# Designs tried in a protein design run: peptides against a protein of PDB entry 3V4O. Part 74

Target 1, 234 residues: chain A of PDB entry 3V4O
Amino acid sequence: DQPLAKDKVALLIGNMNYREHPKLKAPLVDVYELTNLLRQLDFKVVSLLDLTEYEMRNAVDEFLLLLDKGVYGLLYYAGHGYENFGNSFMVPVDAPNPYRSENCLCVQNILKLMQEKETGLNVFLLDMCRKRNDYDDTIPILDALKVTANIVFGYATCQGAEAFEIQHSGLANGIFMKFLKDRLLEDKKITVLLDEVAEDMGKCHLTKGKQALEIRSSLSEKRALTDPIQGTEY

## One batch from the design tools (peptide; made by RFdiffusion4, then SolubleMPNN)

Design b2_p15_5_s4 (from b2_p15_5, 6 letters changed)
Fold by OpenDDE base, seed 1:
Structure b2_p15_5_s4 (fold): chain B 234 residues (1-234), chain A 15 residues (1-15)
Amino acid sequence: as target 1 above (234 residues)
Amino acid sequence: SIEEILEKMRKELLK
């Protein structure tokens, strides 16, 4: 009773070289390593760095077009971000200082659109600081997410403004990617896998009290990133 | 090299 994916597609976005905000370093290596891992899992991966608002919106739109019934979709973002009133926002590199919601991409809006695609699995992973943007008091009125059974949302956040990095195998990874990459290839339900990642993060002295992984899921099926693609012989 | 690869992918998507 092995679940099958019609196809596997992933969009990875790493924003580092911000024009009006502190530059980041970890997204480069993290996106690279995640790309390699997902390719080993037979994902078709598009990896992009330093996207402007226009480019970022376009990339997401193009990614959504790739999603269809039975397709496994994974969207990863690493960069600046914020959360206001339950809405998460990804910050493009050309965002002004201070930035507002209108300058950023709302994650919940993207998730809503992903739900409409009847995908076999939708994974959305955010690696950004979870802070309120005090310069933006706008309360976006968004339609509530529909009840679906194929969405997995992971939010890796740190308490401080600083992105923590760990040296591993000569590379400096973000904390989330450090633990994610060690388990990503495991043949486990994706929610179980992420839960184990969260547990690993909690045990590490470098991350205790500094970074945590929040998992939100409506996944009711045993779907794994290792699930084979339909029609593919192994 | 990593940056070059990712930049290439970026350019491909934006074309």
Scores: peptide ipSAE 0.025, ipTM 0.640, DockQ to the pose 0.145
Fold by OpenDDE base, seed 4:
Structure b2_p15_5_s4 (fold): chain B 234 residues (1-234), chain A 15 residues (1-15)
Amino acid sequence: as target 1 above (234 residues)
Amino acid sequence: SIEEILEKMRKELLK
Protein backbone atom coordinates (compact mmCIF):
# COMPACT_ATOMS: atom_id res chain seq x y z
CA ASP B 1 0.00 0.00 0.00
CA GLN B 2 1.18 3.50 -0.84
CA PRO B 3 2.42 5.42 2.18
CA LEU B 4 0.80 8.77 2.80
CA ALA B 5 2.22 11.90 4.34
CA LYS B 6 0.14 13.94 6.74
CA ASP B 7 1.96 16.93 5.32
CA LYS B 8 5.36 17.82 3.91
CA VAL B 9 7.54 20.54 5.38
CA ALA B 10 11.12 21.55 4.72
CA LEU B 11 13.56 24.00 6.24
CA LEU B 12 16.56 24.89 4.12
CA ILE B 13 19.43 26.89 5.58
CA GLY B 14 22.32 28.23 3.55
CA ASN B 15 25.05 30.22 5.26
CA MET B 16 27.57 31.90 3.02
CA ASN B 17 28.23 35.51 4.05
CA TYR B 18 30.16 34.90 7.21
CA ARG B 19 31.37 37.90 9.14
CA GLU B 20 34.63 36.50 10.40
CA HIS B 21 35.14 33.44 8.23
CA PRO B 22 35.68 32.74 4.53
CA LYS B 23 32.62 33.44 2.45
CA LEU B 24 30.99 30.64 0.51
CA LYS B 25 29.16 30.65 -2.80
CA ALA B 26 27.54 27.27 -3.30
CA PRO B 27 24.90 27.50 -0.55
CA LEU B 28 23.02 30.23 -2.39
CA VAL B 29 22.53 28.24 -5.57
CA ASP B 30 22.10 24.94 -3.77
CA VAL B 31 19.33 26.23 -1.52
CA TYR B 32 17.62 27.83 -4.48
CA GLU B 33 17.61 24.69 -6.58
CA LEU B 34 16.62 22.43 -3.72
CA THR B 35 13.74 24.77 -2.91
CA ASN B 36 12.37 24.51 -6.41
CA LEU B 37 12.68 20.74 -6.46
CA LEU B 38 11.01 20.23 -3.10
CA ARG B 39 8.15 22.48 -4.11
CA GLN B 40 7.59 20.22 -7.09
CA LEU B 41 7.26 17.43 -4.55
CA ASP B 42 4.55 19.43 -2.75
CA PHE B 43 6.74 20.34 0.19
CA LYS B 44 6.00 23.49 2.06
CA VAL B 45 9.44 25.04 2.00
CA VAL B 46 11.05 27.75 4.07
CA SER B 47 14.41 28.80 2.67
CA LEU B 48 16.66 30.94 4.82
CA LEU B 49 20.05 32.43 4.05
CA ASP B 50 22.82 33.83 6.23
CA LEU B 51 21.37 33.19 9.64
CA THR B 52 22.84 34.40 12.88
CA GLU B 53 23.01 32.08 15.85
CA TYR B 54 19.80 33.51 17.23
CA GLU B 55 18.00 33.18 13.92
CA MET B 56 19.22 29.64 13.33
CA ARG B 57 18.06 28.47 16.72
CA ASN B 58 14.67 30.07 16.21
CA ALA B 59 14.31 28.59 12.74
CA VAL B 60 15.14 25.10 13.95
CA ASP B 61 12.78 25.44 16.89
CA GLU B 62 9.94 26.52 14.63
CA PHE B 63 10.67 23.70 12.24
CA LEU B 64 10.58 21.15 15.04
CA LEU B 65 7.12 22.39 15.97
CA LEU B 66 5.97 21.33 12.51
CA LEU B 67 7.10 17.75 13.02
CA ASP B 68 3.93 15.99 14.08
CA LYS B 69 2.63 12.48 13.64
CA GLY B 70 2.75 11.37 10.04
CA VAL B 71 4.45 14.52 8.77
CA TYR B 72 7.32 14.35 6.33
CA GLY B 73 10.07 16.70 7.44
CA LEU B 74 13.26 17.66 5.68
CA LEU B 75 16.02 19.79 7.18
CA TYR B 76 18.88 20.87 4.95
CA TYR B 77 21.95 22.85 5.94
CA ALA B 78 24.79 24.13 3.81
CA GLY B 79 27.60 26.20 5.28
CA HIS B 80 30.61 26.03 7.51
CA GLY B 81 30.77 23.35 10.12
CA TYR B 82 33.06 21.16 12.13
CA GLU B 83 33.09 17.88 13.99
CA ASN B 84 34.77 17.20 17.30
CA PHE B 85 34.63 13.85 19.04
CA GLY B 86 31.63 12.69 17.08
CA ASN B 87 29.68 15.90 17.59
CA SER B 88 28.81 17.95 14.52
CA PHE B 89 28.22 21.68 14.64
CA MET B 90 26.58 24.07 12.19
CA VAL B 91 28.21 27.49 12.17
CA PRO B 92 26.08 30.67 12.10
CA VAL B 93 27.24 33.65 10.07
CA ASP B 94 27.94 35.73 13.15
CA ALA B 95 30.12 33.14 14.81
CA PRO B 96 33.36 34.51 16.19
CA ASN B 97 36.80 33.55 15.01
CA PRO B 98 37.62 31.10 16.28
CA TYR B 99 34.16 29.72 16.90
CA ARG B 100 33.31 27.37 19.73
CA SER B 101 30.52 24.92 20.44
CA GLU B 102 28.49 27.48 22.37
CA ASN B 103 28.41 29.64 19.24
CA CYS B 104 27.11 26.84 17.04
CA LEU B 105 24.18 24.47 16.70
CA CYS B 106 24.85 20.89 17.70
CA VAL B 107 23.45 18.44 15.18
CA GLN B 108 23.11 15.62 17.68
CA ASN B 109 20.89 17.76 19.88
CA ILE B 110 18.61 18.47 16.95
CA LEU B 111 18.51 14.79 16.05
CA LYS B 112 17.49 13.96 19.60
CA LEU B 113 14.57 16.34 19.37
CA MET B 114 13.60 15.02 15.95
CA GLN B 115 13.51 11.48 17.29
CA GLU B 116 10.91 12.49 19.85
CA LYS B 117 8.50 13.22 17.04
CA GLU B 118 6.30 10.57 15.48
CA THR B 119 7.02 11.71 11.95
CA GLY B 120 6.19 9.62 8.93
CA LEU B 121 9.58 10.51 7.53
CA ASN B 122 12.34 12.77 8.76
CA VAL B 123 15.28 13.61 6.53
CA PHE B 124 18.29 15.59 7.73
CA LEU B 125 20.86 16.57 5.12
CA LEU B 126 24.12 18.27 6.01
CA ASP B 127 26.44 19.74 3.43
CA MET B 128 29.43 20.90 5.44
CA CYS B 129 32.96 19.87 6.23
CA ARG B 130 33.77 17.58 9.11
CA LYS B 131 37.09 19.17 9.97
CA ARG B 132 38.35 19.14 13.50
CA ASN B 133 38.19 22.50 15.23
CA ASP B 134 41.44 22.72 17.13
CA TYR B 135 40.32 25.90 18.85
CA ASP B 136 37.51 24.12 20.65
CA ASP B 137 38.42 21.42 23.13
CA THR B 138 35.00 21.21 24.72
CA ILE B 139 33.15 17.91 24.71
CA PRO B 140 29.41 18.44 24.94
CA ILE B 141 27.57 16.06 27.19
CA LEU B 142 24.61 14.95 25.14
CA ASP B 143 21.61 12.92 26.10
CA ALA B 144 21.61 9.43 24.72
CA LEU B 145 19.90 9.04 21.39
CA LYS B 146 17.07 6.57 21.12
CA VAL B 147 16.74 4.36 18.08
CA THR B 148 13.58 5.33 16.26
CA ALA B 149 12.22 4.48 12.85
CA ASN B 150 11.83 6.74 9.84
CA ILE B 151 14.85 8.94 10.46
CA VAL B 152 17.26 9.42 7.57
CA PHE B 153 20.50 11.32 8.03
CA GLY B 154 22.72 12.29 5.13
CA TYR B 155 26.12 13.84 5.67
CA ALA B 156 28.01 15.12 2.65
CA THR B 157 31.55 16.06 3.54
CA CYS B 158 35.01 16.74 2.25
CA GLN B 159 37.78 14.57 3.56
CA GLY B 160 40.50 16.80 4.90
CA ALA B 161 39.84 19.54 2.38
CA GLU B 162 37.54 22.45 1.71
CA ALA B 163 34.32 21.88 -0.17
CA PHE B 164 34.59 21.71 -3.93
CA GLU B 165 32.16 23.30 -6.31
CA ILE B 166 31.20 22.15 -9.77
CA GLN B 167 29.73 24.15 -12.59
CA HIS B 168 26.57 22.40 -13.66
CA SER B 169 24.03 23.72 -16.15
CA GLY B 170 25.56 27.15 -15.92
CA LEU B 171 25.29 27.19 -12.15
CA ALA B 172 27.91 26.62 -9.52
CA ASN B 173 26.63 23.88 -7.25
CA GLY B 174 28.15 22.15 -4.35
CA ILE B 175 29.18 18.61 -5.10
CA PHE B 176 26.37 17.05 -3.10
CA MET B 177 23.66 19.16 -4.69
CA LYS B 178 25.07 18.56 -8.16
CA PHE B 179 24.29 14.88 -7.83
CA LEU B 180 21.26 15.12 -5.58
CA LYS B 181 19.27 17.40 -7.86
CA ASP B 182 19.43 14.91 -10.72
CA ARG B 183 17.69 12.22 -8.68
CA LEU B 184 15.57 14.02 -6.11
CA LEU B 185 12.34 13.80 -8.10
CA GLU B 186 12.59 10.05 -8.63
CA ASP B 187 9.86 7.91 -7.10
CA LYS B 188 12.15 5.80 -4.96
CA LYS B 189 12.61 4.98 -1.34
CA ILE B 190 14.61 7.87 0.06
CA THR B 191 17.47 5.68 1.28
CA VAL B 192 17.74 4.06 -2.14
CA LEU B 193 17.77 7.46 -3.75
CA LEU B 194 20.52 8.73 -1.47
CA ASP B 195 22.50 5.55 -1.99
CA GLU B 196 22.42 6.15 -5.72
CA VAL B 197 23.57 9.71 -5.16
CA ALA B 198 26.44 8.39 -3.08
CA GLU B 199 27.40 6.01 -5.86
CA ASP B 200 27.31 8.78 -8.42
CA MET B 201 29.61 10.85 -6.25
CA GLY B 202 31.98 7.93 -5.91
CA LYS B 203 32.16 7.29 -9.63
CA CYS B 204 32.85 10.86 -10.62
CA HIS B 205 36.54 11.56 -11.05
CA LEU B 206 36.07 15.07 -9.72
CA THR B 207 34.71 13.88 -6.41
CA LYS B 208 36.25 10.46 -5.94
CA GLY B 209 38.38 10.46 -2.84
CA LYS B 210 37.47 14.05 -2.07
CA GLN B 211 33.83 14.04 -1.07
CA ALA B 212 31.52 11.32 0.16
CA LEU B 213 27.96 10.93 1.35
CA GLU B 214 27.36 9.12 4.61
CA ILE B 215 23.89 7.73 5.11
CA ARG B 216 22.48 6.75 8.48
CA SER B 217 18.95 5.42 8.54
CA SER B 218 16.47 3.44 10.55
CA LEU B 219 13.83 3.62 7.84
CA SER B 220 12.04 0.30 7.60
CA GLU B 221 9.22 1.40 5.30
CA LYS B 222 9.20 2.22 1.62
CA ARG B 223 8.80 5.94 2.03
CA ALA B 224 9.68 8.39 -0.70
CA LEU B 225 9.67 12.14 -1.05
CA THR B 226 7.12 11.61 -3.82
CA ASP B 227 4.56 10.06 -1.46
CA PRO B 228 1.21 11.82 -1.70
CA ILE B 229 -0.21 14.03 1.00
CA GLN B 230 -3.37 13.06 2.84
CA GLY B 231 -6.53 14.98 2.03
CA THR B 232 -6.56 16.87 5.30
CA GLU B 233 -4.52 20.05 5.65
CA TYR B 234 -3.47 22.16 8.58
CA SER A 1 -1.42 25.50 11.74
CA ILE A 2 1.48 24.56 9.52
CA GLU A 3 0.75 27.45 7.21
CA GLU A 4 0.77 29.95 10.03
CA ILE A 5 4.07 28.71 11.39
CA LEU A 6 5.71 28.72 7.98
CA GLU A 7 4.44 32.19 7.27
CA LYS A 8 5.77 33.37 10.59
CA MET A 9 9.20 32.01 9.79
CA ARG A 10 9.14 33.62 6.37
CA LYS A 11 8.20 37.00 7.74
CA GLU A 12 10.77 36.95 10.47
CA LEU A 13 13.73 35.16 8.99
CA LEU A 14 13.49 34.88 5.22
CA LYS A 15 16.43 36.55 3.52
Scores: peptide ipSAE 0.031, ipTM 0.705, DockQ to the pose 0.046
Fold by OpenDDE base, seed 3:
Structure b2_p15_5_s4 (fold): chain B 234 residues (1-234), chain A 15 residues (1-15)
Amino acid sequence: as target 1 above (234 residues)
Amino acid sequence: SIEEILEKMRKELLK
């Protein structure tokens, strides 16, 4: 039987114009292209650029309110980030230099909140660096994701925390989006789809050994982004 | 409604 989504909602965040950190370019194009693709998949998409800490927290909070039983949610972030002791942090554009955990959004905390919503599917995609932040020694207590959380976490990063941009179809995409965009509309289990994206990245001579996609999943059902929406949307 | 929430978010945060 074809699984059904109660609704489909997506929040896309692209941070580029940092105040105290190097500016980025890829998130602009990547967010735009991902928005168009997700809309083709009948997602209700909100795309936001260059968010401050306050704005990012509010956006995530509002997104979490959209998540409910049976809902398909997708959260995408492109920008600066760091990883300490297994904790990943998204960096707002107004983050100080050096940034600390109190200035950033903890991915694992968001995932924890997502798993409480009993969603049909929850996808969290990160396109950011995983550089160690030596100025933050905080070790948050992380709870393991529930076995039945139906969460898929994709972490696109490169060794050495270098950012790469590749021209695709006349546009300069980030590496992750370059490969993701070619498969996103396929009717496949989301973990299978992402695994194929990871393989594509690994086969490309431009990205082999330089960029990788890490996938973590608690999804035990055959859920796809192409799954149709059931009933009334409201 | 979901539509109202999304619209609110766009109005407040979209740049």
Scores: peptide ipSAE 0.029, ipTM 0.691, DockQ to the pose 0.047
Fold by OpenDDE base, seed 2:
Structure b2_p15_5_s4 (fold): chain B 234 residues (1-234), chain A 15 residues (1-15)
Amino acid sequence: as target 1 above (234 residues)
Amino acid sequence: SIEEILEKMRKELLK
């Protein structure tokens, strides 16, 4: 039987113009292209750029309200970030230097809230650095995701993202989006699709040993971004 | 509705 989505909603966040941190360029084009692709997949897409802490929290809260039983959700973030002992944090544009966890959005906390929504599919994609922040001493408390959450978490890392953007200033897309956009419209189980993206990244001489896509999933069904919305004729 | 929430997000946060 063809899986069906109750509805499809996506929130895309791209942070570039940081006040006290190096500015980025890739998120602008990446968010734009991803928006167009997701719209082709019948997602209702909200794309937001250069969000403050307040704005990011509000956006995520509103997005979580959209998640419900059978809904397909996709949350994408591109910008600065860090990871300390398994806890990942998205950095708002107004974050201080140095930033701490209280200035940032904790990915694991968001995932915890997502798992309660009984979504048909929930994809969380991070395109940010996994560098350790020595100024944050928060002790990680990681809860296991519920099996019924149907959450797929993709973490695209860039060691030396700044160096890459500098070295490849001619590239419109970030590395992750470069490979993701080529496969995103394929009618495949989302974990299979992302795994293929990971393989493509691994074969590329530009990304070999520098960038990787980590995939964590509780998805036990063949769910794809191409799955039709209930009540729609196709 | 989803549309109303999305519209609210666009009005308040979209740049």
Scores: peptide ipSAE 0.031, ipTM 0.704, DockQ to the pose 0.045

Design b2_p15_6_s1 (from b2_p15_6, 6 letters changed)
Fold by OpenDDE base, seed 4:
Structure b2_p15_6_s1 (fold): chain B 234 residues (1-234), chain A 15 residues (1-15)
Amino acid sequence: as target 1 above (234 residues)
Amino acid sequence: SKGLQSTDGDIYYLP
C-alpha cells in the first residue's frame, strides 16, 4: 500500500557568485521556489546559496546527520558542474580556474554515504552542465554502492550537454526548474513525475533540441515525494 | 555566460 517515510529531509544548494567562473542567475530563484514547494510536501529543507568548498562539505555532512533508516533524502544542486566518467561534480564558488575533482564535491560519494544510512529514498536533482572537464584527467575510485533500489537521479540535461537558464522580466529560472515546479506537488511516483517533466521539456519550443531531462533510477517501490511521514496524518 | 534570445526571454548557458 502507501509507502511511508520516517522523515523527509532536503538539502538545496545554489551557487551563483563564482570567484573565478561566470556568474549565474537562476539558482537564486530556483532554490527559493523549490524550497517553498518541498516545505509544502513536509520536507525539512535546508537551503544554502554561494557555498565555498569548505561550506559545501560541511553542509553535506550536516545533511547526512539528519538521515536515518527510512528517511527520504533529497539533494538539489544548481550551479556550475561537470561529469567525468559518469561521476557528477558540483563546483563550489571558490573553485579555481580550471577546477579539478579535488576542488569539487562528487555526488556519487554522497550517494554512497546516504546508502549507509539505510534511507528510504535517495533523490538527486542536478541542475548543472554535464560536459567533460578536459582539465581534470583524474579517474576517481569510488566505493562500491549497495543494492538498495531506492535511487533517483534527475539530470537537468543529458550526458555531455549543457544546461540553460532563462531570464524573463528580471527573473531567471533554470530550464529544469521551469517545468519541475509545475508538477512537483503531484502525488505520483517520483520517476513518473520526472518523466512527465521530461515530456513537458520536450514539447516546449524553447527547449526542444536544446535541453533534455535525463532520469536515471533504480526504484523498486512506488515512492513519491508526497508520501506521508510515519506517525502523522494529513 | 553566453545568452540566446528567445520568445520567452533570454537563455543563458549554465557552464
Scores: peptide ipSAE 0.030, ipTM 0.583, DockQ to the pose 0.111; fails the geometry check
Fold by OpenDDE base, seed 3:
Structure b2_p15_6_s1 (fold): chain B 234 residues (1-234), chain A 15 residues (1-15)
Amino acid sequence: as target 1 above (234 residues)
Amino acid sequence: SKGLQSTDGDIYYLP
């Protein structure tokens, strides 16, 4: 049986022009290209650039309002970030230096809220660094996640490592998006698709030994981004 | 900040 989505909704955030941190370039191109691809997959897409903490929280809240039972939710983030104790934190452009968890958005908290919506699929594509933030020693108390078996994390880089941009004079993709964009439209289970992206990154001379994709998933059904929306004909 | 919203094939600029 062909899996069906009640709806497909994506929030794409690209932070580049940080006030107190190094500026980035790739998120602009990456968000734009991913937006176009997800539109071809019939996602409802909200794409935002250079969000403050307040704006990011509002964007996430609005995103959550679009989620419901059986809806496919996809969150893409490109920007600065860190990972402490298994928790991923997205850094707003107005974050102080150094930043702490209270200044950032915790991805796992968003996941918890998505689970409450009884979504059909939760996909997180995180194109950010995953180094530990030594200036934040707080251990967040997160609510226990439900066992929904519909979660996929695509980390652009390994735990404790950095994500990179392609070095060109003009605007160019980040390394993760360079490979993701070539396969995103394929009609494959999302974990299989990401695994192929991981292999491409590993074989390319530009990225071999430099950046590796990590996939963390609990997906018990063959769900693909190409799955049709219920009640529609394609 | 700036944004681009695409719903049902339509594209809208967000402030």
Scores: peptide ipSAE 0.016, ipTM 0.562, DockQ to the pose 0.024
Fold by OpenDDE base, seed 5:
Structure b2_p15_6_s1 (fold): chain B 234 residues (1-234), chain A 15 residues (1-15)
Amino acid sequence: as target 1 above (234 residues)
Amino acid sequence: SKGLQSTDGDIYYLP
């Protein structure tokens, strides 16, 4: 009765050194720490920093090639972003100012492609702003998603809000990763785990009223990041 | 006080 993963694959992208937009600091540390944690969970992890549009699209393509029936897929992104009409857009480091959807990668499009691979679990952890981009007036026409009941979104912020990073003398985590890293290794259903992270963020005086985690999921099975890989013994 | 920087570039300082 224990859920099994055929394999576990993660793509982590941290964009910080933007050419035409404010530079960030947290993605470097966040990607590094998340990489180590996911490897402890037996994920095959590809971690990349400061990707151009071309490089991001290639990375996603290569990631998709590693997905197959029953595979757990996790996509983490830290960087600039926006949300229009419920669609999340990740901004490459070479994006123009202002950027539009044609310059960015749509997360929901990636989800569609992941569903075609018949994955066992699709997890998206998006550490980016979710404000409306008024410079993008395109109305996306997305293909209907399949009813796979294996989708989990962890948005670092609520819809229409901003994401933050802590500014210290040195490098520090973003707000989302600060709380996520403390619970990521727990053997719990992924939605339950994220709910606890949300509560931690809500109780902290630094983040209360500033940033709130949003969980959006359609997960009908008790699947966890700690689920064993088929054929392995623990 | 600790500084919080928005990913959009704005900086906020909290006590």
Scores: peptide ipSAE 0.021, ipTM 0.594, DockQ to the pose 0.640
Fold by OpenDDE base, seed 1:
Structure b2_p15_6_s1 (fold): chain B 234 residues (1-234), chain A 15 residues (1-15)
Amino acid sequence: as target 1 above (234 residues)
Amino acid sequence: SKGLQSTDGDIYYLP
């Protein structure tokens, strides 16, 4: 009894050219490669680069409109970010210095909205730093999440740690995507797949002691990114 | 911003 997706939709955001913060390089390549992979998995993919706050909010809104009961939703973000009190914040390219929560998009808020859509699977792949933002003293009060048992978070780095890019002469992946791309097409439960990615990352001398994948999930079903779309054959 | 939308193999450029 293989789980089926009603549809599969992904929003990929890569922010690189920040106005008031250090510019990044990896998100370009990461978004591109992930787009191609997810397309092979029959995801409907929206990939966007260098979004302002306004554009990011609009993109998320549009993404949510594509979600319905049983739909697999995947949100990937590569860019600057921070984590305060367990809440992940994605930083738009036009964010001020310093940025605060009101300038950023809270991932947990997006999750709440996804739950309202009664999605079949909610996957968040966050390739961003998870350091605390000391300039943001706001304690967000979020609504309680529903118990949907269909949530998977893949954090590119540990809580309080940084995410890194591979340093090469040319364009290269971030550390997370470097390992993720090798396994993403595997027909495995998404949490199992990410566990293997974590192990690969841990074995690499380059990343050992520097960056480790953290998986946080409540997934009670054997859901995989390779799950076929209901009623369609490819 | 620069964006691409792909559905069923088709690529659409977002303004």
Scores: peptide ipSAE 0.015, ipTM 0.561, DockQ to the pose 0.024

Design b2_p15_6_s2 (from b2_p15_6, 6 letters changed)
Fold by OpenDDE base, seed 3:
Formats: C-alpha cells, sequence, structure tokens
Structure b2_p15_6_s2 (fold): chain B 234 residues (1-234), chain A 15 residues (1-15)
C-alpha cells in the first residue's frame, strides 16, 4: 500500500551573513530552490535566512509545534557548522568566534524532540562542514534516541570534511543542492533518492574527490517525499 | 569563504 503522511512540514534555514565568521553565498539560492521544490511536493515550508541563535531556537520550536503523529518532518540547513563526537551543530549568524556548543543548535537534540512527536518520517539535510571544533571539548550528554526506524540524514559532506558552493554566472549554489534539485521530485524512497544524488556527485568531474554525500538512515518503510497527505487526492 | 576557480566554475568553501 502507498504510504501516507499525516502532513508534511519543512523548516529551511540558510545562514550567510555571519557577524564573526566568513560570509557565504549559496544558502540564499539553495533555500529558495528547495522551498519551491518542497512546495511542489505539498510540504508546508517555512524558509528563513540569517537567523540569530534566538531566532533559530524559536524557529525550531515553532517547527516542532507543527509535528504530530504520522507527520513528515524535514529540516534543511545551509551554513557554517561542525561535528563533535557524532553530534551536528548548526551555527547561528551571531555566534561568537570561536563558537561553542552552547552557542549552536544540536541537530540530534532536535531529532530527539521530533521523535517525541511520533512523526512518520524525520529527514535532515545538512549542508555544512563537519569538521571537529577544537575550541569545544565538551562532550554533550544527549538523551537516548528512541528506535523509530524513520530517520534519514543527508550530510552534504563526509564526516570531518568540508562542504562547497559553486558560483556560476554570478550565482552560487551549494554542491549538494546542485545535484539534489535534479532528483528531489522523483517518486522514490528517500534513501534511494539520496543514494542516486550521491552517485551523481561522485561522477561529476567538478566534485569527484572533493565532496561526497553521506547518508545515514534507519528507515524501515518505503517513505518518499512524494507520499500523499492523508485525506487528500493526488 | 575563499573561492577556488576551476574550468567548471568557482568553488567556495562552506565551512
Amino acid sequence: as target 1 above (234 residues)
Amino acid sequence: SKGLQSTDGEIYELP
């Protein structure tokens, strides 16, 4: 039977104009393009740019309020970030230099909260670097995750590696979005879709050996972003 | 931050 979503909600965050860190270009275009694509998939999309820590936390809180049993939740982030001890941290535009975990939003904490909502699908698309932050030696004590088998992480880059953006004709796109946008509307299991994106990225001369997509998933059902919303006709 | 120019365009690091 065709899997159904109770609803589909996405939060897209693109941080570019950092106060204490290098400015970025790609998040603007990437968030815009992804917004349009997800809306075609009948997602309720909130797209935000250049969020402070306070604004990011508020956005996540509001996003969580829209989640409920069976809802598909998608979080996309493009900006500065780091990964310590397997935990991904999104960096707000007002983060100090150097930043620490208390200045940033931990993705795994958001996942924990999403699990409490009994969502039907949790998708994280993280377009950020995953290097270790040497200025933060704190080992976060995170609550144990539930076994929900509905989690998909799409990391734009490998663990410990960097993400890139490409500028063409005055516009800059993230490498990840360059390939993701071509396949996002396909009616395929989300992990299969991302795997194909990974292959495209690996075959392109521009990105070969430079950036690779990492997929981390625990998805026991054939869930796709194209899945219809319950009570609707598609 | 810093862009790397290539034949296929300019690649910018996204740290």
Scores: peptide ipSAE 0.026, ipTM 0.592, DockQ to the pose 0.108
Fold by OpenDDE base, seed 1:
Structure b2_p15_6_s2 (fold): chain B 234 residues (1-234), chain A 15 residues (1-15)
Amino acid sequence: as target 1 above (234 residues)
Amino acid sequence: SKGLQSTDGEIYELP
């Protein structure tokens, strides 16, 4: 049986114009292209750039309000970030230098809140550095996650590694989006799709040895981004 | 902050 989504909602955040950290370029193009693709997949997409901490928190709150039972939720983030103790932190553009967890948004906390909405699918695509933040020595105590078996993480890079953007004349994609965009519209289980993206990335001479996609998933159903919305006929 | 697109094609303004 073809899985159905009650609805499909995506929040895309691209932070590039940091106040106290190096500026990025790729998030602009990446968010734009991903927005277009997700819209073709009938996602309701909210795309925002250069969010402060306050704005990011508000955006996430609004995103959560759009989620409900059976809804597919997708969160994409491109920007600075770090990972401490398995927790991913998205860095707002107004974050201090150095930043700490209290200045950032924890992805796992967002996941917890998404689970409370009884979503049908939770997809996180994180195009950020996953290097440990040595300036943040706090050990986050997170609430235990529910066993929902509907979670997919696509990390643009391996744990402890850096994510890169392609340096070409003009605007270019990040490495992750460069390969993701070629397959995103495929009617495949999301984990299978991401696995193929990982293979493509691994075959590229530019990326080989520099960046590798990591997929972390607990998905017991054949859920795809192409899954139709319940009650709709195309 | 700058909104690229909202669900309705409008700029999403955060309160």
Scores: peptide ipSAE 0.019, ipTM 0.574, DockQ to the pose 0.025
Fold by OpenDDE base, seed 4:
Structure b2_p15_6_s2 (fold): chain B 234 residues (1-234), chain A 15 residues (1-15)
Amino acid sequence: as target 1 above (234 residues)
Amino acid sequence: SKGLQSTDGEIYELP
């Protein structure tokens, strides 16, 4: 009763060289490492760095074109971000200072579009801050989500909290990726895998009390990133 | 980003 994916597609975005905001370091390494891992899992991976608003929207559109019924879709984002009213916003490198929702991409809107594709699994790994943007008082109007029970959010940090990156000898990893990369290839239900990552973060003296992983999911099936693609192994 | 010194390296906030 092994779950099967019709295909597996991932979009990885790392924004670090912001024009009007502090530059970051970790997204470069994190995207690279995650790309290699997901390819080992037979994902078709599109990895992009330093995207403008226009480029990000185009990338998402192209990503959605690769999704279809039963396809596993994974979106990873590392960069600046914020969360207002439970909605996650990814900040493009050309966003103004201060940025508003109209300048950013709403993750929940992307999820809605993924649901329309009748995907087999929707995974969002968001390595960004989740603080409220006080400069944006707009309330986004989101389309209603379908009940698909195939959604997993991995937030690098808690609601209202900040995310961190660690630099070693010129290289920097995000805290989330530091622990995720050690477990990503494990043949486990994705929520179980992320839960173990959360425990690792909690046990580490470096991150204890500083950053905690939040998992938000509606996943009714034992879906794993290691699930084979239909027509290949079975 | 705000940098913090750690025993395992420098920590930067990702706002």
Scores: peptide ipSAE 0.040, ipTM 0.673, DockQ to the pose 0.110; fails the geometry check
Fold by OpenDDE base, seed 2:
Structure b2_p15_6_s2 (fold): chain B 234 residues (1-234), chain A 15 residues (1-15)
Amino acid sequence: as target 1 above (234 residues)
Amino acid sequence: SKGLQSTDGEIYELP
C-alpha cells in the first residue's frame, strides 16, 4: 500500500555560462544525469541549460501549467544563487553584477504557486550557494504558505554556506549530484533517501567540513519518487 | 570560482 501520483513532472535548470559571473562546469553533467534518472522514474522531464531571466521565468510558468491536484512536482536547479532572509534566489545567466532579487527567481514564490496547484508532492533540489547577497538589501514580503505537508527541500549545502563541484578527468559534477545519483532510484520516502545521501556526503573526505546537505521538509505521507502514476501499470 | 585540489580531482565553488 503506497501513495500514487496523478503525474510526475520535473523541471531541471542548469546555469553555467554566466555573462557577468564566473562560469561553472558541473551543471551540464548534473542536469544530464538527473534527467536520465528521473525519466527512469517516469517523470516528465524538462531540462534546460543557460537560461536568461526571461527564459527562466517562462520555464517556471510552463512547469506550473503541468502541475495539478496530486501531481508530483520536482524543481532542480544548479548554478549561482544566494539566500537572503530564508528566501532562495536562482541567478539567471544574464544577471547583472551585482545581481539583486529583481534579477533572480525566488524559490519560495514558486513554492507558493505550486501549492495553489494542490500538488501531491513538491520537491526542490537546490545545488547553489546559500550565502547572503550583501548587494541586495531588499526584504521580500511573501504571502503565507498553505499547510500542505508535502514539501521537501534538498539544499546541496547548509545555510550560509557554499556548494562545490568536482572536476575529474575533464568531467565535473556537483558534490550533491555525485551522491544523489547513487540513491535516487531507491524506493524510499524522499526524505529518507535524502538523509542517506547526506550521510554519504558526510563520509566524503573531499567535502568533509566544507559542504553538508540540508534537508528541510514537511511531509506527512510516505511519498517516494518511485511512486506509481495513477492509472498506469508498472 | 575557488578551486580546491584533492586526490580525486578539483573542487570548484558554486558561488
Scores: peptide ipSAE 0.036, ipTM 0.621, DockQ to the pose 0.108; fails the geometry check

